Peptides against a protein of PDB entry 7AE7. Designs and how they scored, part 238

Target 1, 321 residues: chain A of PDB entry 7AE7
Amino acid sequence: KVYKDLREFLEVLEQEGQLIRVKEEVNPEPDIAAAGRAAANLGKNQPAVFFEKIKGYKYSVVTNVHGSWQNHALMLGLDKNTSTKDQFYELNRRWDKFPVPPNVVKREAAPCKENVIDKDINLFEILPLYRINEQDGGFYISKASVVTADPEYPDDFNKLNVGTYRIQVKDRDRVGIQALAMHDIAVQLEKAEAENKPLPIAITIGNNPLVTFMASTPVGYNQNEYEFVGALQDGVPMDIVKSDLYDHLYVPAGSEVVLEGHIIPRVRTVEGPFGEFPGSYSGARLQCEVKIDRITHRTNPIFENLYLGIPWTEIDYLMAL

## One batch from the design tools (peptide; made by RFdiffusion4, then SolubleMPNN)

Design b2_p25_6_s2 (from b2_p25_6, 14 letters changed)
Fold by OpenDDE base, seed 2:
Structure b2_p25_6_s2 (fold): chain B 321 residues (1-321), chain A 25 residues (1-25)
Amino acid sequence: as target 1 above (321 residues)
Amino acid sequence: EEEKLREELERKNKERNAAAEAAFL
């Protein structure tokens, strides 16, 4: 079984009893985090939690999408009771199919292009933003697949990077991004900043679960994460579409929200603190700043965000395979 | 009412960012 988007995966999670739907209006804080913690306490088969109505916001939130071995089995299109060993075996078998090049679809065929915002950008109108932890220095986008390219080789598809990074919301149209020196984005940013040029960026939210998985999985600098997604789909290509602002950036065709913009060259602003793990806060640091220049989104976009709870975090499962 | 609540959330986010910045500098 292959999923085109987050919605197809959420439907399967719900059918398999791995999704809790909260239909009542909730407060962004503390109710989202509290309900996530409550769901995590239901045992090892932790369901995703879908919040249909968030007070003060138009759209929905989903958390803990990857937060169990059952959800990982379903992501691979396996039976939810497939053992961790058999999941690992199947993942490795499919990994050997790399590369499987993605299909480039037309703009009109891409669900992420249903709506466009190119002026008066306000992230709060599109994303139900909240603090994940009580002491966070702001609201966070913690489960985005961030697309960048090598500015020296922008047309080299093998250097197109899709990674997950901590993103703090700074203002209506500005975010801080944690680009550590060990990340491929840092290499690309260094090249752009050497010339005092902006680095083009697309921050994609609410993807095919294998895109989110691959964005959290380290690969070589000259390996494209989309070609691994096709491999993990057992040789079925994923669908990508050209970004609106940049000819060399491609985003998942099924993304719920795409934030297109640029990293401002040689600017650093305070990012953090953030509770990366329960009871552990990273200190504030000077980090890169992104200006959002355009948003494309599906009608009634779903904000997929990371669950950070006790005793297990969703990141523990994303990094475990 | 929803818009007023959203504006308040924006304000709270801005205040938190400013507080974090002030604590760092």
Scores: peptide ipSAE 0.574, ipTM 0.942, DockQ to the pose 0.911
Fold by OpenDDE base, seed 5:
Order: C-alpha cells, then structure tokens, then sequence
Structure b2_p25_6_s2 (fold): chain B 321 residues (1-321), chain A 25 residues (1-25)
C-alpha cells in the first residue's frame, strides 16, 4: 500500500487499531504530553494519538505517528505484525530501487495549496503550538521535513535536501532552526552567507510518512530524499509540487502545512533549551533564524508533531532503521 | 474567548524565549 498524504496513513492506523482518537477538548499543556505518555504505557503496540480539539486553537494535533514497529510496518504498506527483521529485509530490497523520480503535479492538483496566507502571518493561527517538554525554552515544531537547495546549483534536483531539524517558534512569523555543521543545510547556508544572501527554505509539516522517515534518514549530498521515497514505495513515485516563492524548491503535494521563507544571513539568536530525551536537555545555543514569508495549507490542517515523553521515543523508531 | 487564549499562548511563548535568552547571556 502507498500513501499520498498523512490523512491516508492516519486512516489506515485507525483501521488497524494503531490510532487513539481523543475527541474531548484538551489543554495544549500538559494534556497532549500526558495523553502521549498514557498511550506509551499501553505496551509494545504504541498507537498514534490524534487530538481533535485543543483549547485556544482551531485545528488538530497528531503525535506518535512513527512511534511503534507496527506503525513502521504499516508505513511500508506491510502487515502490522511484520517482524523487525522482515521490515529491515523489505527496506533493503526497496532501497536498491533508488532512484525513483517523483511526479511533479500542477499547483491546482496539490492539496497543500488549498489555502494561502501571504500577509499578517501568524503561526499560532495555523498550528496548535505547545511545549513538548516542561522545561523547553518555547514551542517547537519537531517533525517537519525542511526543503533547501544548493544556491550555486539551484537547478540540480539531486542537491535538493529534505531534512529534519529542530525548529523553535520565536514569533508569529519567525522560527529558530538548528542547522548543525554535519547537516547538508549547513553547506547550503554557508554558500548563501558567503554572499550575504538569504537561503530559501520550505518547512513542510504533516507529510506522507515515508517523506518524514527519509527526511530523518541521512543520505548523500547528491541524493534526493524524494527519489528514495519512491524506492521505499516499491517503485511508485511520490507527488511533489513547486513552492510558491521559489522555482527551484519542491514540496510534497499532500503536506498539511508549508511554511515558505528564508534563513536570515549572518544572524544568530538564542535557541533552546530543548529536552531531546527524558533527563537530557540540549542547552541553549546561538542558531539560525528563519523569516516566514508565505504559508500554504490544506483545509483543516493537521499538525503532526513528535512524541518525546518516555523511551522508546518516536525518534528512536525513526533512527532505528 | 479562543482569540484571547491564543494571544495568551503567544505571550507565554515570547516570555519563555526571553527567559531562555536571559539565562544564556
């Protein structure tokens, strides 16, 4: 089975008994984290948790989407009871199908383009933002697939990077991003900053689960994560669409929310602290700042965010394969 | 009421960011 978007995957998780739906209105803090912890305590078959109503916000949150081996099997379109060994075998078999080029769809055919915000940008109107951990220095977007390109080779699709980075919400239209020197985004940013130019960026939220998986999986600088998504779909291309602001950036056609903007050149601001693991805080550091210039989103967008409440964390499953 | 709650959440986020910045300096 192949998924076009997050919604098709959530439907399968619910059908397979791997999604808990919380229909009652919850507080963003502490109820989201508390319910995630309660779900994690249900044993090895940790379900995703879908919050339909969040006090102070219009839209829903889903967490722990990748938070079990059952969810991982379903992501690959396998039976939920497929062993970790057989999942690994199937992953490796499909990996050899690389590259599988994506389909570029028309703007009018892309669900992520249903709504546009190009003025008076306020992230809090679109995303039900909360602290993942009690001691976090702010609200975080922790499961975004971030799209950047090489500013020297903008037309080289093989250098288009889709990565997962820690993103702290700073203001209505500004976020801090953790761009470490080991990440492909840091190479691209260095080239832009050498000329004192902004680096174009698209922060995509609520994707096809294989996009989120590949964005969390290291690949070569000259390898496109979307071409691996097609390989992991057993040779079925994924659908991408051109960004609105940049001709050289492509985003998943089915994204729930797309934040288009730029990394401000040669600016560093305090980001963190963030609780990456229970009892371990990465301290505050000077990090890059992104200005959001445009938002596109699906009608009634779902905010997919990471679960970090108790080991095994969702990160452990994303990095385990 | 929802809008007021959202404005309060924005304020709380700003205050937390400012506190983290002050603790880093």
Amino acid sequence: as target 1 above (321 residues)
Amino acid sequence: EEEKLREELERKNKERNAAAEAAFL
Scores: peptide ipSAE 0.586, ipTM 0.945, DockQ to the pose 0.914
Fold by OpenDDE base, seed 4:
Structure b2_p25_6_s2 (fold): chain B 321 residues (1-321), chain A 25 residues (1-25)
Amino acid sequence: as target 1 above (321 residues)
Amino acid sequence: EEEKLREELERKNKERNAAAEAAFL
């Protein structure tokens, strides 16, 4: 089984008993985090949690999408009861198929282009934002696949980076991004800032599960994460589409939300604190700031966000590879 | 009204960011 988007994956999770649907209206805090913790306590088969109605918001949230070995097996299109050993064997077998180039689809064929916001941008109208942890310094987007390119080689598709970075919501149209020196985005930003130029960026939310997986998996600077997604799809190319603002940035065709904008050159603002682990906060730091210039989104977009709970976080399954 | 509640959430986020900034500086 190959998934075109998050929705196809959520349908399979629900069919397989690996998704809890919360139909009653919840408060963003503390109910989202509390329900995630309650789901984690159901044992080793931790389901995703889908919140249909969130007080103060128009759209839905889903958490813990990658939060179990069963969900990981299903992501690979395997039986949910496939052993961890057999999942790793299959992952490694498919990894050797790299590169599998993506299909570039037309704008009209890309579900992420169904709706456009190019003025009066307000992230709170599109994303049901909340604190993941009680002491977070703000609302976070913690499971986005962030697309950037090398500004010196913008047409080199092998240098197109799709990474997962911590994103704090600063304002209606501004986010802080944690770009550490070890991340490929930091290399690209350094080149842009040397010329005092903005770095083009597309922050994609709610992708097919293998995009999110590969965005969280370190690869070489000259390796494209989309070509690994095709490999992990057992040689089936994924679908990508050009961003609206930038000819050299490509986003997953099925993304629920795409935030297009730029990293402001040579500007640093306070980002954090954020609770990466229960009772542990990574301290506040001066980090980059992104201006959001355009949003494209699917009708009734689903906000996929990371679950952070006890004893195992969703990040443990994303990083355990 | 749902819109007023969103405005309150935006305000709360802004206040939290400002508090974190003040604690860092």
Scores: peptide ipSAE 0.581, ipTM 0.943, DockQ to the pose 0.905
Fold by OpenDDE base, seed 3:
Structure b2_p25_6_s2 (fold): chain B 321 residues (1-321), chain A 25 residues (1-25)
Amino acid sequence: as target 1 above (321 residues)
Amino acid sequence: EEEKLREELERKNKERNAAAEAAFL
């Protein structure tokens, strides 16, 4: 089975008993984190948790989408009871199908383009933001697939990078991003900053689960994550669409929310602290700042965010491969 | 009521960011 978007995957998770739907209105804090912890305590079969109503916000949150081996099997379109060994075998078999080029769809065919915000940008109107950990230095977007390109080779699709980075919400239209030197985004940013130019960026939220998986999986600088998504879909291309602001950036056609903007050149601001692991906080550091210039989103967008709770985190499953 | 709650959340985020910045500097 291949999924076009997050919604198709959530439907399957619900059908398979791997999604809990919270229909009652919850407080962003502490209820989202508390319910996530409660779900994690259900044992090895940790479900996703979908919050339909969040006090102070218009839209929904889903957490723990990748938070179990069952969810990982379902992501691959396998039986939820497929052994970890067999999941690895199938993953490796499909990996050898790389590259599978994506389909570029027209703007009118892309669900992520249903709504546009190009003025008075307020992230709090679109994303039900909350503190993941009590001691976090702010609200975080922790499960975004961030799209950037090489500014020297903008037309080289193989250098298009889709990565997962820690994103702290700074203001209504500004976020801090952790671009570490080991990440491909840091190479691209260095090139832009050498010219004192902004780095174009698209922060995509609520994707096909294989996009999120590949964005968390290290690949070569000259390898496109979308071409691996097609491989992991057993040779079925994924659908991408051109960003609205940039001709060289492509985003998943089915993204729930796309934040288009730029990394401000040679600006560094305090980002963090963030509880990356239970009981472990990464200290605050000077990090890059992104200005959000445009938002596109699906009608009633779902905010997919990372669950960081005891005893299991989604990162344990995303990095286990 | 929803808007007031959202404004409070925005304020809380701003206060947290400011506190983190002050603790770093």
Scores: peptide ipSAE 0.559, ipTM 0.939, DockQ to the pose 0.937

Design b2_p25_6_s3 (from b2_p25_6, 15 letters changed)
Fold by OpenDDE base, seed 5:
Structure b2_p25_6_s3 (fold): chain B 321 residues (1-321), chain A 25 residues (1-25)
Amino acid sequence: as target 1 above (321 residues)
Amino acid sequence: DIEKLREELIKKNQERNRAAEEAFL
């Protein structure tokens, strides 16, 4: 099975008994993290947790989407009880299908374009933001697929990067991004900053689960993550659409939310601390700052965010492959 | 009031960011 978007995947997770739906209104803190920990305590078959109602917010949150081997099997369109060994075998078999070029769809065909916000940007109106850990230096977007391009070769689709980065919400329209020197985004930023130019960015939230997986999987600088998504879909292309602000940035057509903006050149602000691991905080550092200039989103957008808590967190499953 | 609760959350996030900045400096 192939999924067009997060919603199709969540439907399958629910049908397979790999999603818990919380229908009662919850407090963003501590209830989201507490329910995630409770789900993790159900054993090895950890479900996703979907929160329909969050106090102070209009929209829903889903966590732990990749948080089990069963969810990984389902992501690959396999039986949920497929062994880790057989999942790895199938992953490797499909990997050899690279490249599978994506379909570029028209704006009118892209669900991520259903709604537009181009003024008075407030992330808190669209995303039910919370601290993942109690001691975090702010609210985090921890499971976004971040799209950037090479500013010297903006039309080279092979240099289009889709990566996962730690994103701290700084204000209504500003986020900090952890762009480490080992990340492809840092190479692209260095080129932009050499000319004192902004780096165009699209922060995409709530994607096809294979997009999120590939954004968390290191690939070569001249390899496009979307072409690997098509490979992992067993040769079925994924659908992408042009960003609204940048002709050279393509986002998943099915994204729940797209934050379009720019990395401010030669600006560094304090980002962190963040509890990346239980009882271990990545200390605060000077990191890049993104201005959000435009939001597009699906009607009733789902905020997919990372579950962090007790050992065998969602990040452990994303990094285990 | 959802808007009031949202403004309280925004303020809480701003306070946390400031506290982290002050602790870094």
Scores: peptide ipSAE 0.451, ipTM 0.912, DockQ to the pose 0.929
Fold by OpenDDE base, seed 2:
Structure b2_p25_6_s3 (fold): chain B 321 residues (1-321), chain A 25 residues (1-25)
Amino acid sequence: as target 1 above (321 residues)
Amino acid sequence: DIEKLREELIKKNQERNRAAEEAFL
């Protein structure tokens, strides 16, 4: 099976008994993290947790989407009881199909374009934001697929980068991003900052589970993650659409939310602290700042966010393949 | 009032960011 979006995957997780639906109103803190920890304690077959109602917010949260080997098997369109060995075998077999170029769909065919906000940007109207850990320096977006291009070669599709980065919410329309020197985004940012230019960025939330997987998987600087998604879909192209602000940035057509904006050149602001693991905090550092200029989103958008409750965490599964 | 609760959450996030900045400087 191939998934067009997060919603098709969540439907399969629910059918397979790998999703818990919380219908009662929860407090964003501590209830989201507490329910995630409780679900992780149910054993090896950790379900996703879908929160329908969050106090102070209009929309839903889902966590722990990639939080088990059963969820990984289902992501690959395999039986949920497929062994880790057979999942690796199938992953490697499909990897050899690279490259599988994506389909570029028209704007009117892309679900991520159903709604537009281009003024009075407020992330808190669209995303049910919370602290993942009690000592976090703010609210975090921890499972976004971030799209950037090489500013010297903006039309080189092979240099289009889709990565996962730590993103702290600073204000209604500003986020801090952790761009480490080892990340492809840091190379692209260095080129933009050399000319004192903004780096165009699209922060995509709630994607096809293979997009989220590939955004967390290191690839070469001259390799496009979307072409690997098509390979991992056994040769079925994924659907992408142009961003609204930038002709050279493409986002998943099925994204729940797309935050379009720019990294402000030569600006650094305090980001963190963040609890990457229970009892382990990455300290505060000077990091890049993104201005959000436009939001597109599906009607009733689902905020997919990372579960970090106990080891093994969801990040361990995303990085283990 | 959902808008009041949202504004309280925004304020809480701003206060936390300021506290982190002050602790870093």
Scores: peptide ipSAE 0.445, ipTM 0.911, DockQ to the pose 0.885
Fold by OpenDDE base, seed 3:
Structure b2_p25_6_s3 (fold): chain B 321 residues (1-321), chain A 25 residues (1-25)
Amino acid sequence: as target 1 above (321 residues)
Amino acid sequence: DIEKLREELIKKNQERNRAAEEAFL
């Protein structure tokens, strides 16, 4: 079973009893985190939590999408009761199908292009933002698949990077991004900053669950995460579309939200603190700053964000595979 | 008023970012 987007996966999670729908209006804080903790306390079967209505916002949030072995089995299109061992076996079997090149779809065929915002950008109009942890230095986007390319080889599709990075919301149209030196984005940024050029970026939110999985999985610098998504789909290509601002950046066709912009060269601002684990804060650091220049989004976009409340977190499952 | 509440959330985020920056510097 293959999913085109987050919505098809959420439908399956709901059908399989792996999604709780919260229909009443919630406060972003503390209710999202509290409901996530309550769901995590249901035992080994941790459902996703879908919040239909959030006070102060127009759109919905979903958390804990990858928050259980059952959800991971379903992501692979397996029975929800598939053992962890059999999930690993199937993952490895499919991994050997790499590369499976994606389909490049036309702009008109891409759901992520349904709506465009190119002026007066306000992230808070599109994303129901909140603090994940009480002591966080701001609101975070914690489950984005971030697309960048090698500025020396922009046409080399094998150097297109899709990674997951911690993103702090700084203002209506600015975010801080944690680009660690070991990440492919840091290599690409170093090349851009050597020439004092902006690094083009597309921050994609609410994807096919295998895109989010692969963005969280380290691959080689000359390997494209989309070609692994096709492999993990058992040889079915995923659909990608060209970004609006950049000819060399491709985004998942089914993304709920795409934030297109640039990393400002040689600018560093305070990012953090962030509670990566309960009782463990990564300290504030000087990190990169992204200007958002354009947003494309699906009608009634779903903000997918991490649940980080109590172990086992979604990160624990994403890193365990 | 959803817009008023959104502006309060934006302001709250800005205040938190400033407080974190001031605590770091």
Scores: peptide ipSAE 0.455, ipTM 0.914, DockQ to the pose 0.894
Fold by OpenDDE base, seed 1:
Structure b2_p25_6_s3 (fold): chain B 321 residues (1-321), chain A 25 residues (1-25)
Amino acid sequence: as target 1 above (321 residues)
Amino acid sequence: DIEKLREELIKKNQERNRAAEEAFL
C-alpha cells in the first residue's frame, strides 16, 4: 500500500485498530498530552490519537502517528504485525531503489492548495497549537517537514532539503527554528546570511508518513528526500507541487498545511526550552526566526504533531530504522 | 467565543516566549 497523504494513512490506521479517535472536545493542555500518555500505556501496540475537537480551535490534531512498530509497518504498507527485523529488511531493500524521482503535479491537482491565506497571517487560526511538554517555553510544531534549497544552486533539485526541525511558535506569523550546524538547512542558511539575504522556506505539516520519516532521516547534501520517499514506496513516485512563493521549492502535494516564508537573515531570537525527552529539557538557545508570508492548506486541515510521552516516544520509532 | 479563546492562547504563548527570553538573558 502507498499513501498519497496523511489522511489515507490515518484511514488505514483506523481500519487496523491503530488509531483512537477522540470525538469529545478536549482542552489543548493538558488533555492532548494526557491522552497521548494514556494511549502509550496501552503497551507495545501504541495507536495514533486523533483529536477531532479542541477548545479554542477549529481544526483537529493527530499525535503518535509513528508511535509504534505496528504503525511503522503500516507506513511501509506491510502487515501491522510485521516484525522489526522484517521491516528493517524491507526498508533496506527499498532503499536500494533510490533515486525514485517525484511527480511534479499542477497546482490545481495539489490538495495542499485548496485554501490560501496571504494576509493577516495567524497560525492559531489554522493549527491547534499547544505545549507538547508542561515546561516548554511556548507552543511547538515538532513534526514538520521543512523544505529549503541551496541559495547558490536553487535549480539543483538534488540539493533540495526536506528536514525535521524543532519549531517554536513565536507569534501569529513568526516561528523560531532550530537549525543546527549538522543540518543541511544550516549550510544553506549560512550561504544566504553571507549575502544578508532571506532563506526561502516551506514548513509542511501533515504529510504522507514516509515524507515525515525521510525528513527525520539524514541523507547526503546532494540527495533529495523525496527521491528516497519514492524508493521507500517501492518505486512509486510521490507527488510534489511548487510552492506558491518560490519556483525552486517543492512541497508534498498532499500536505495538510504549508507555511511559506523566509528565514530572516542575521537575526537570532531565543527558542526553547523544550522537553525533548521526559524529564529532560533542552535549554533555551539563540535560534533562527522564520517570517510566515503565506499559508496554503487543505480544507479542515489536520495538525500532525509529535507525541513526547513516556518512552518509547514517537522519536524513538522515527529514529530506530 | 472561539476568537476570544484564540487571543488568550496567543497572549499566553507570547508571555511564555517572553519569560523564556528573560530567563535566558
Scores: peptide ipSAE 0.423, ipTM 0.905, DockQ to the pose 0.876

